# Ledger of designs, part 229: peptides against a protein of PDB entry 6B4J

Target 1, 315 residues: chain A of PDB entry 6B4J
Amino acid sequence: DITMQWYQQLQDASMQCVLTFEGLTNSKDSQAKKIKMDLQKAATIPVSQISTIAGSKLKEIFDKIHSLLSGKPVQSGGRSVSVTLNPQGLDFVQYKLAEKFVKQGEEEVASHHEAAFPIAVVASGIWELHPRVGDLILAHLHKKCPYSVPFYPTFKEGMALEDYQRMLGYQVKDSKVEQQDNFLKRMSGMIRLYAAIIQLRWPYGNRQEIHPHGLNHGWRWLAQILNMEPLSDVTATLLFDFLEVCGNALMKQYQVQFWKMLILIKEDYFPRIEAITSSGQMGSFIRLKQFLEKCLQHKDIPVPKGFLTSSFWRS

## One batch from the design tools (peptide; made by RFdiffusion4, then SolubleMPNN)

Design b1_p27_3_s1 (from b1_p27_3, 13 letters changed)
Fold by OpenDDE base, seed 1:
Structure b1_p27_3_s1 (fold): chain B 315 residues (1-315), chain A 27 residues (1-27)
Amino acid sequence: as target 1 above (315 residues)
Amino acid sequence: SSKRKWLLEEMEKVSKETVKIPLANLE
C-alpha cells in the first residue's frame, strides 16, 4: 500500500533523526545538557508565541525560527543560542520544532480553532525553506493522529490494549485512557492545523516556488477517507473539521469535482457513517450533515473563521 | 457503487497533480 509506505518512510526518517541527535539528548555532560535545553527553548518558545494579534509579530517569530535553522545565533532566555553549539544541534532543533508545531495543533488549535491559521502559515513558510522540518511535522502528525495519513490502526494478536489505544492516538496515563471527547478534541486540532497548512503560503517567501505540501494532498486525503470504512464518531468529526478549514480552498481549486465529491459524501458516504453511529454519537454526525447540507444548498463553502486577511499582515 | 469508484479514481488522479496555491493576501 502506497499510503502505508509513505507513512513508514516518514516514521523511519523521524526515528533516524532521533538516533542522530541521541548523543546530545543522552549526554551526561552539564554543558551539553545546558545546550540541549537552550536549543529546545529556542526552537519551541517562538512557536508558542504565535498569535492572531499582529502580522508584524508573526513575521518576527518566523524570522527568528528561520535564523535559528539557518545556523545564525538567536536570543533565547537572555542567552545567545545557535545550532552550531553542538554537532547534533540542527537535527535536534528541527525535530523539536516540528514536534512543537504538531503540539500546537493538539493543544492550542484544539481549544481555539482560529489559531490554526497563524500557526499553519509559519509552519508552511518554514517548510518551504527547510523541507526536513516539513517531513518531521508530517511524521509527528501521523504518529499522534493516524487519521491524518489516513489509516486506522488495527488490534493485533498479543498486543496490549493500552498499546493499541496509543496507536489509535489516545493518551494513556496510569493505565487510564483519555475520555473520547478529549481524544476527538485533540485529533480535531491536529486535522485543522493540517488542513490550514496545505492551503497557506508564507507571503514573504519566493513567489515562484510551489507549495511544499499543498491542496493536492488534501484532495488525496479526502479520496482515501472516502475509500475507507468509516469509524464511529471519528470519521464524522474529522471530516467536518477538515472541510470546515480547507473546504473553501478545495472548492476554488477543484470546482466541479469538489461538488461531485460533496454529493458523493451526502448520497453514498453518509448512510455508511450513520449505520455505525450510536445515539450518543449523533452530535458529530449531525454537525457534518448540517454543514454539508448548507454548503450544497448555498453552492458555497464559507471562508473559515480565523483565515488571515490583508488587514492582519498590515498590522 | 460504480459512480463512487469512478469519482475516487478521478480524485486520485487529480491529487497527483501539482497545485499552485496563491500567496496570502498582503494588500
Scores: peptide ipSAE 0.170, ipTM 0.739, DockQ to the pose 0.760; fails the geometry check
Fold by OpenDDE base, seed 2:
Structure b1_p27_3_s1 (fold): chain B 315 residues (1-315), chain A 27 residues (1-27)
Amino acid sequence: as target 1 above (315 residues)
Amino acid sequence: SSKRKWLLEEMEKVSKETVKIPLANLE
């Protein structure tokens, strides 16, 4: 399976990255520990500062991240920090940065859907300049949300239930599995972030460059989802999340083909979702239904709430 | 259905094409 091969390749690359900087992360040397912490903060704090407030602030954050990845010194925590402080510094920073982007999907976007867009545009711009960060973003995303690939992990003989739950994307702490609502909330955040990334380009980059992971991957994702059996509650939730965020962009890009796809969802796939939806899960189902019906009736998909406008970039 | 299969195949084909994404709206 080509999709699974791609998944595995990204996971392998991520694992190799971790092995590459293990000397930095496992060092008992006080100076190495200090460097590690400084680099970790330099990589992650700017991402946490991303907000919907002002385009100028977003540009400052982008420039800081790009400078760090380019081997230039940046100010972090009142100190000058550079990836050149350690031979493994760049690999470590790329990994932690990518991890943090996905974490913002998992946490910030999960709670505030509109936050997807400013995070995504920075991620897209960084990905354009630093492809390895993009690959690591996918690796982290796929690991936390297999539905972003998409695939459904299978229970294998001899597997512990907790390990299977983790493979499905659940958090398991002290032998307690995460509540379904919290799980879906986190998955939604990550899917929404992904849907935003594939449609956004950093406006201050090279305008002639091709998006490193564009809408064609969104189209692929939909094709794969529609070719899979629906999963109870998960499919309805994530399909809605995806279409709400990038449906307008897909409509503009694929036009007639997009509408054929929506009709297919309504006529063929939606009944299959309904058949596996329990009375307690009707919320996600109804939300998807209403969205599809409205879009088909109006022959339009609205621009998502939080989409970045010219006024944002002028602020 | 045959229609679904055809559509999915077409979608897969299109997914392999290079798509240019516009810049974030600065207008």
Scores: peptide ipSAE 0.125, ipTM 0.722, DockQ to the pose 0.729
Fold by OpenDDE base, seed 4:
Structure b1_p27_3_s1 (fold): chain B 315 residues (1-315), chain A 27 residues (1-27)
Amino acid sequence: as target 1 above (315 residues)
Amino acid sequence: SSKRKWLLEEMEKVSKETVKIPLANLE
C-alpha cells in the first residue's frame, strides 16, 4: 500500500530526527539546557502569536521563523538565539516548529475554526522554503490524526486497549480515555488546518514555485476516504470539516469532477454513513447532509469563513 | 458500484498531478 508506505516513511524520518538531537535534549549540562529552552521558545512562541488581526504582523512572524531556520540570530525572550548555538539546533528547531503547527491545529483551530487560515498560510510558506519542516508537520499530523493520512489503525492481538486508543488519536491519561466530543474537536481542528495548508500560498514567496503539498493531496485524501468504509461519527465529522474549509478551492480546481464527487457522496456514501450512525451521533451526520444538500442545490461551495483576503494583507 | 470505482480511480490519477495554486492577491 503506497499510502501506508508514505506514512511509515514520514514516521521514520521523524524518529530519525528525534534521535539526531537526543544529545541536546538529554544533556545534563546547564548551558546545553539553556540553549535547548531558548531554541524551543524561539521555535514555538512565534507560532503561538499568529492571529487573524493583521497581515503585517503575520509577515513579521513568518520572517522571524524563516530567519531562525536560516541560521540567523533572532530575538526571543530578550536574548539572541540561533540554531548555530548547537550542532543539533536546526534539527531540534525544525521538529519543535512542526510539532507546534500541528498543536495549534488540535488546540487553537479546534476552538476557533477561523484561526486555521493564518496558521496555514505561514506553515505553507515555511514548508516551501524548508521542506523538512513540511515533512515533519505531516509526520506529527499523521501520528496525532491517522484520519489525515487517511487510515484506520487496527487492533492487533496482544495490544493493550490504551495503546490502541492512542493509535486512534485519543488521549489517555491515568487509564482514562478522552471523551468523544473532545477527541472529535481535536481531530476537527487538525483536519481543518490541513485543509487550509493545501490551498494556501505565502504571498511574498517566489510566485514561480509550486505548492509543496497542494490541492492534489486534498483530492487524494477525498478519494481515499471515499474508498474506505465510513467510521462511526468520525467520517461524517471530518468530511464536513474538510469540505467546509477546502471545498471551494477544490470546486475551482476540479470543476465537473468535483461535482461528480459530491454527487457520489450524496447518493452512495451517505447511506453507508447513515447505516453506522447511532441516534446519539445524528448531529454530525445531519450537519454534513445539510451542507452537501445546500451546496448541490446552489451549485456552489461558499468561501470558508476566515479565508484571507487582499484587505488582510494590506493591514 | 462500477461508477464509484471508476470515479475513485480517476480521482487517484488526478491526485498525482501537480496542482499550481495562485498566490493571494496583494492588490
Scores: peptide ipSAE 0.120, ipTM 0.727, DockQ to the pose 0.757
Fold by OpenDDE base, seed 3:
Structure b1_p27_3_s1 (fold): chain B 315 residues (1-315), chain A 27 residues (1-27)
Amino acid sequence: as target 1 above (315 residues)
Amino acid sequence: SSKRKWLLEEMEKVSKETVKIPLANLE
């Protein structure tokens, strides 16, 4: 399976990256520990500062991240920090930055759906300039949310239940599995972030360049989902999240083909979701139903709430 | 269904094509 090969290649690249900077992360030297902490803060703090407030502030954040990745010194925590402070500094920063973007999907976007767009446009712009960061974003995303690939992890003989639960994307702490509502909330945030990334380009980039991971990957994702048996509650939730965020963009790009796909979802796939939906999971099912019916009736998918406008970039 | 299979094959074909996404309009 080409999709699973792609998944594994990204995971292997991520693991190799971790091994590359192991010297930095495992060092007992006080100076190395300080450098590690400074680099970690420099990589992650700017991402946490991303907001919907002003385009000018977003540009400053982007420029800071890009400068750091370019080997330039940046101010962080009152100190000048550069990836050149350690031979493994760049690999470490790229990994931690990518991890932080996915974490913002998992946490910030999960709680505030509109936050997907400013985070995504920065991530997309950085990905365009730093492809390795993009690959690492996918690796982190796929590991935390296998449904973003998409695939459903299977229980293997001899596997511990907790390990299987973690593979499915659940957090397990002290032998307690995460509640379903919290799990779905985190998965939703990550899918929404991904759906935003594939449709957004940094407006201050080179217009001649193509999107490094564009809408064709969204179209692939939908095709793969529709070729899979639905998973209870998960499929209805994430399909809605995906279509709400990037459905308008897909409609504009694929036109008649998009509507054929949407009809297929309503007529063929939706009954299959219904057949596996319990009474306790009716909320996600009803939400998807209403969305599909409204879109088909109006022959339109609305622009998602929080979509960045020209006025945002002028602020 | 045959219709589903056909659509999925077409979707897969299209997914392999590069899509150009315009930059956000600054004006």
Scores: peptide ipSAE 0.168, ipTM 0.778, DockQ to the pose 0.742

Design b1_p27_3_s2 (from b1_p27_3, 10 letters changed)
Fold by OpenDDE base, seed 5:
Structure b1_p27_3_s2 (fold): chain B 315 residues (1-315), chain A 27 residues (1-27)
Amino acid sequence: as target 1 above (315 residues)
Amino acid sequence: SEKIKWLLEEAEKVSKETIEIPKLDLE
């Protein structure tokens, strides 16, 4: 399977990245520990500062991240920090930055869906300039949310139940599995972030450059989802999240072909979701149903709430 | 289904195509 090969390749690359900066992470030297902490803060704090407030602030954050990745010194925590402070500094920063973007999907976007857009546009812009960061974003995303690939992890002989639950994306702490609502909320945030990344471009970048991971991957994702047996509650939830965020962009890009896909979802795939939906899961099912019916009736998919406008960039 | 097969074929085609996403006009 080409999709699984791609998944595994990204995971292997991510693992190799971790091995390359192991010297920095495992160092007992006090100076190396300080450098590690400073680099980690420099990589993650700017991402946490991303907000829907002003385009000018978003540009400042982008410039800071790009400067750091370019080997320039940046101010972080009142100190001058550079990836050149350690030979493994760049690899470490790229990994931690990518991890933080996915974490913002898992946490911030999960709680505030509109936050997907400012985070995604920065991530897309950084990915355009730093492809390795993009690959690491995918690796982190795929590991936390296998449904973003998409694939459904299978239980293997000899596997512990907790390990299987973690592979499915659940958090397991002290032999307690995460509640379904919290799990779905986190998965939703990551899918929404992904759906935003594939449609957004940094407005101050080179217009001649191709999107490094564009809407073609959105079409692929939908096609793969539709070729899979639906999962109870999960498929209805994430399919809605994806379509709400990037459905308008897909409609504009693929036009008639998009509508054929949407009809296929409604007529052929939706009954399969219904057949596995319990009474306690009707909320996600009904939400998807209403969305599909509304879009088909109006022959339009609305621009998602929080979509960045020209007025945002002038602020 | 034949419809799913079609979507997968289109997905393969689309994956090979260069998609230009419009940038925001900042003027």
Scores: peptide ipSAE 0.030, ipTM 0.641, DockQ to the pose 0.701
Fold by OpenDDE base, seed 1:
Structure b1_p27_3_s2 (fold): chain B 315 residues (1-315), chain A 27 residues (1-27)
Amino acid sequence: as target 1 above (315 residues)
Amino acid sequence: SEKIKWLLEEAEKVSKETIEIPKLDLE
């Protein structure tokens, strides 16, 4: 399976990255520990500062992240920090930065859907300049949300139930599995972030550059989802999240072909979702249905709430 | 289904296409 090969390649690259900086992470030396903490803060704090407030502030954050990844010293926590302070510093920062972008999907976007766009445009711009960060974003995303690949993990003989639950993307702490609503909320945030990344480009980059992971991956994702058996509650939820965020962009790009895909969802895929939807899970199904019916009736997909405008970049 | 086959074929075409996403006009 080509999709599973791609998934495995990204996971292998991520694992190799972790092994490369293991010396930094496992060091008992006080100076190495200090460097590690400073690098971790320098990589993650700027991402947490991303907001919908002003385009100028977003540019400052982008420039700081790019400077750090370029081997330049940056100010973090009142200290000058550089990836050159340790031989594994760059690999560590790239990994932690990518992890933090995905965590913002999992946490911030999950709670505030509009936050997807400013986070995504920074992630996209950094990905253009630092392809390894992009691969690591995908690796982290795929591991936390296998539905972003997409694939549905299967239970294997001899597997612990908790390990299977984690593979499905659930958090398991103290032998307690996460509630379904919280699980879906986190998955929604990550899918929404992904849907934003594939359609946004950093406006201050080189105009001749191609998007490193563009809308063609959105079409691929939809095609793969529709070719799979639906999963109860999950498929309806994430399909809605994806289409709400990037449906307008897909419509503009693929025109008539996009509408054929929407008709296919309504006519052929909805009955399959309905067949596995219990009475207690009708909320996600109804939400998707209403969205598709509205879009088909109006022959338009609305621009998503929080989409970045020219006025945002002038602020 | 024939519709799913069509969708997959279109996905293969799209995957080979370079999609230019317009940059936001900042002027």
Scores: peptide ipSAE 0.025, ipTM 0.658, DockQ to the pose 0.727
Fold by OpenDDE base, seed 2:
Structure b1_p27_3_s2 (fold): chain B 315 residues (1-315), chain A 27 residues (1-27)
Amino acid sequence: as target 1 above (315 residues)
Amino acid sequence: SEKIKWLLEEAEKVSKETIEIPKLDLE
């Protein structure tokens, strides 16, 4: 399976990255610990500062992240910080930065769907300039949300239930599995972030550059989902999330072909979702139904709420 | 189904194509 090979390759690369900076992370030296903390803050704080407030502020954040990744000193916590402070500093920062982008999907976007767009445009722009960060974003995303690949992890003989639950993306703490609503909320946030990344480009970059992970991956994702058996509640939720965020972009890009896909979803796949939907899961089902029906009726996919406009960039 | 077959074939085609995504016009 090509999809699984790609998944595994990204996971292997991520693991190799962790091994590369193990010296920094496991050091008992006080200076190394300080450097680690400073680098971690420098990598993560700017991402946490991303907001929908002003385009100018977003540009400042982008420039700071790019400067850090370029080996330039940046101010963080009142100190000058550079990846050159340690030979493993760049790898560490790239990993932590990528992890933080995915965490913002998992946390911020999960709670505030409109936050997907400013986070995604920064992530896309950084990915364009730093491909390794993009690969690590995918690796973190795929690990936390296998549905972003997409694939459904299978229970293997001898596997502990908790390990299987973790593979499915559930958080398991003290032998207690995460509630389904919280799980779906986190998965939704990550899918929405991904759907935003694949359609957005940093506006201040070179126009001749190709999107490093563009809408073709959105088409692939949909095709793969439709070729899989639906999961109760999960498929209806995430399919809606994905289409709400990137459906307009897919429509504009693929036009008639996109509509053929949407008809296929409504006519062939949606009944399969219905067949596995219980009365307690009707919320996600109804939401998807209404979305599909409205889009097909109007022959339009609305621009998602929170989509960045020229006015945002002028602020 | 023939529809799924078409979708997969189109997905393969699309995945191999370089897609140009326009940048936001700032004007």
Scores: peptide ipSAE 0.029, ipTM 0.662, DockQ to the pose 0.752
Fold by OpenDDE base, seed 4:
Structure b1_p27_3_s2 (fold): chain B 315 residues (1-315), chain A 27 residues (1-27)
Amino acid sequence: as target 1 above (315 residues)
Amino acid sequence: SEKIKWLLEEAEKVSKETIEIPKLDLE
């Protein structure tokens, strides 16, 4: 399975990255600990500052992240911080930065769907300049949300139920599994962020650059989802999230082929979702239904709320 | 289904194609 091979390759690369900077993370030296904390803050704080307020501020954040990844000193917490402070500093920062982007999907986008776009455009732009960060974003995303691959983890003989739940993306703390609503909310945020990344390009810099992980991956994702048996509540939720965020972009890119796919979803796949939907899960089902019906009726998919405009970049 | 096979074949084609995403016009 090519998809699973790709998944495993990214996970292996991520694990190798962690091993590379273990010396920094496990150091008992006070200076090394300080450097680690400074680098972690320098990598993560700019991402947390991403907002929909102004394009100029977003550019400043991007430039700061890029500078850090380029080995230049940046100001963080009133200190000058550079990845050159430790031989493992760059690997550590790339990993933590990628982790933070995914975490913003999991937390910020989950709560505020519009936040997907400014986060995604920065992530996309950084990915263009720093491919390793992009791979690590995928690795983190896939691990937290296997549905972003997509694949459905299987229960194996001898596996603990809690471990299986974690593989499915649930948080399990003190032998208590996360509530379904919270789980779906987090998964939605990550899928929405992913759907935004694959369609957005950083508007500054070289215009001739190819998107490192573009809309072709969106088409692939949909194709793979449709080739899988739907999961109760999960498939309806995430399919809606994905189409709401990137459906317009897919429509513009693939035109007639996109509509063929949408018809296939409505006519062939949607009944399969319906067949596994319980009365308690009708909310996600109805939402997807209404979205598909509206899009097909109007022969249009709306631009998602929060999509960045020219006016945003001039602010 | 035949339709899903078609979709997967198209996905394979699309995955091999370079997709140019227009940058936002800042002017």
Scores: peptide ipSAE 0.028, ipTM 0.667, DockQ to the pose 0.754

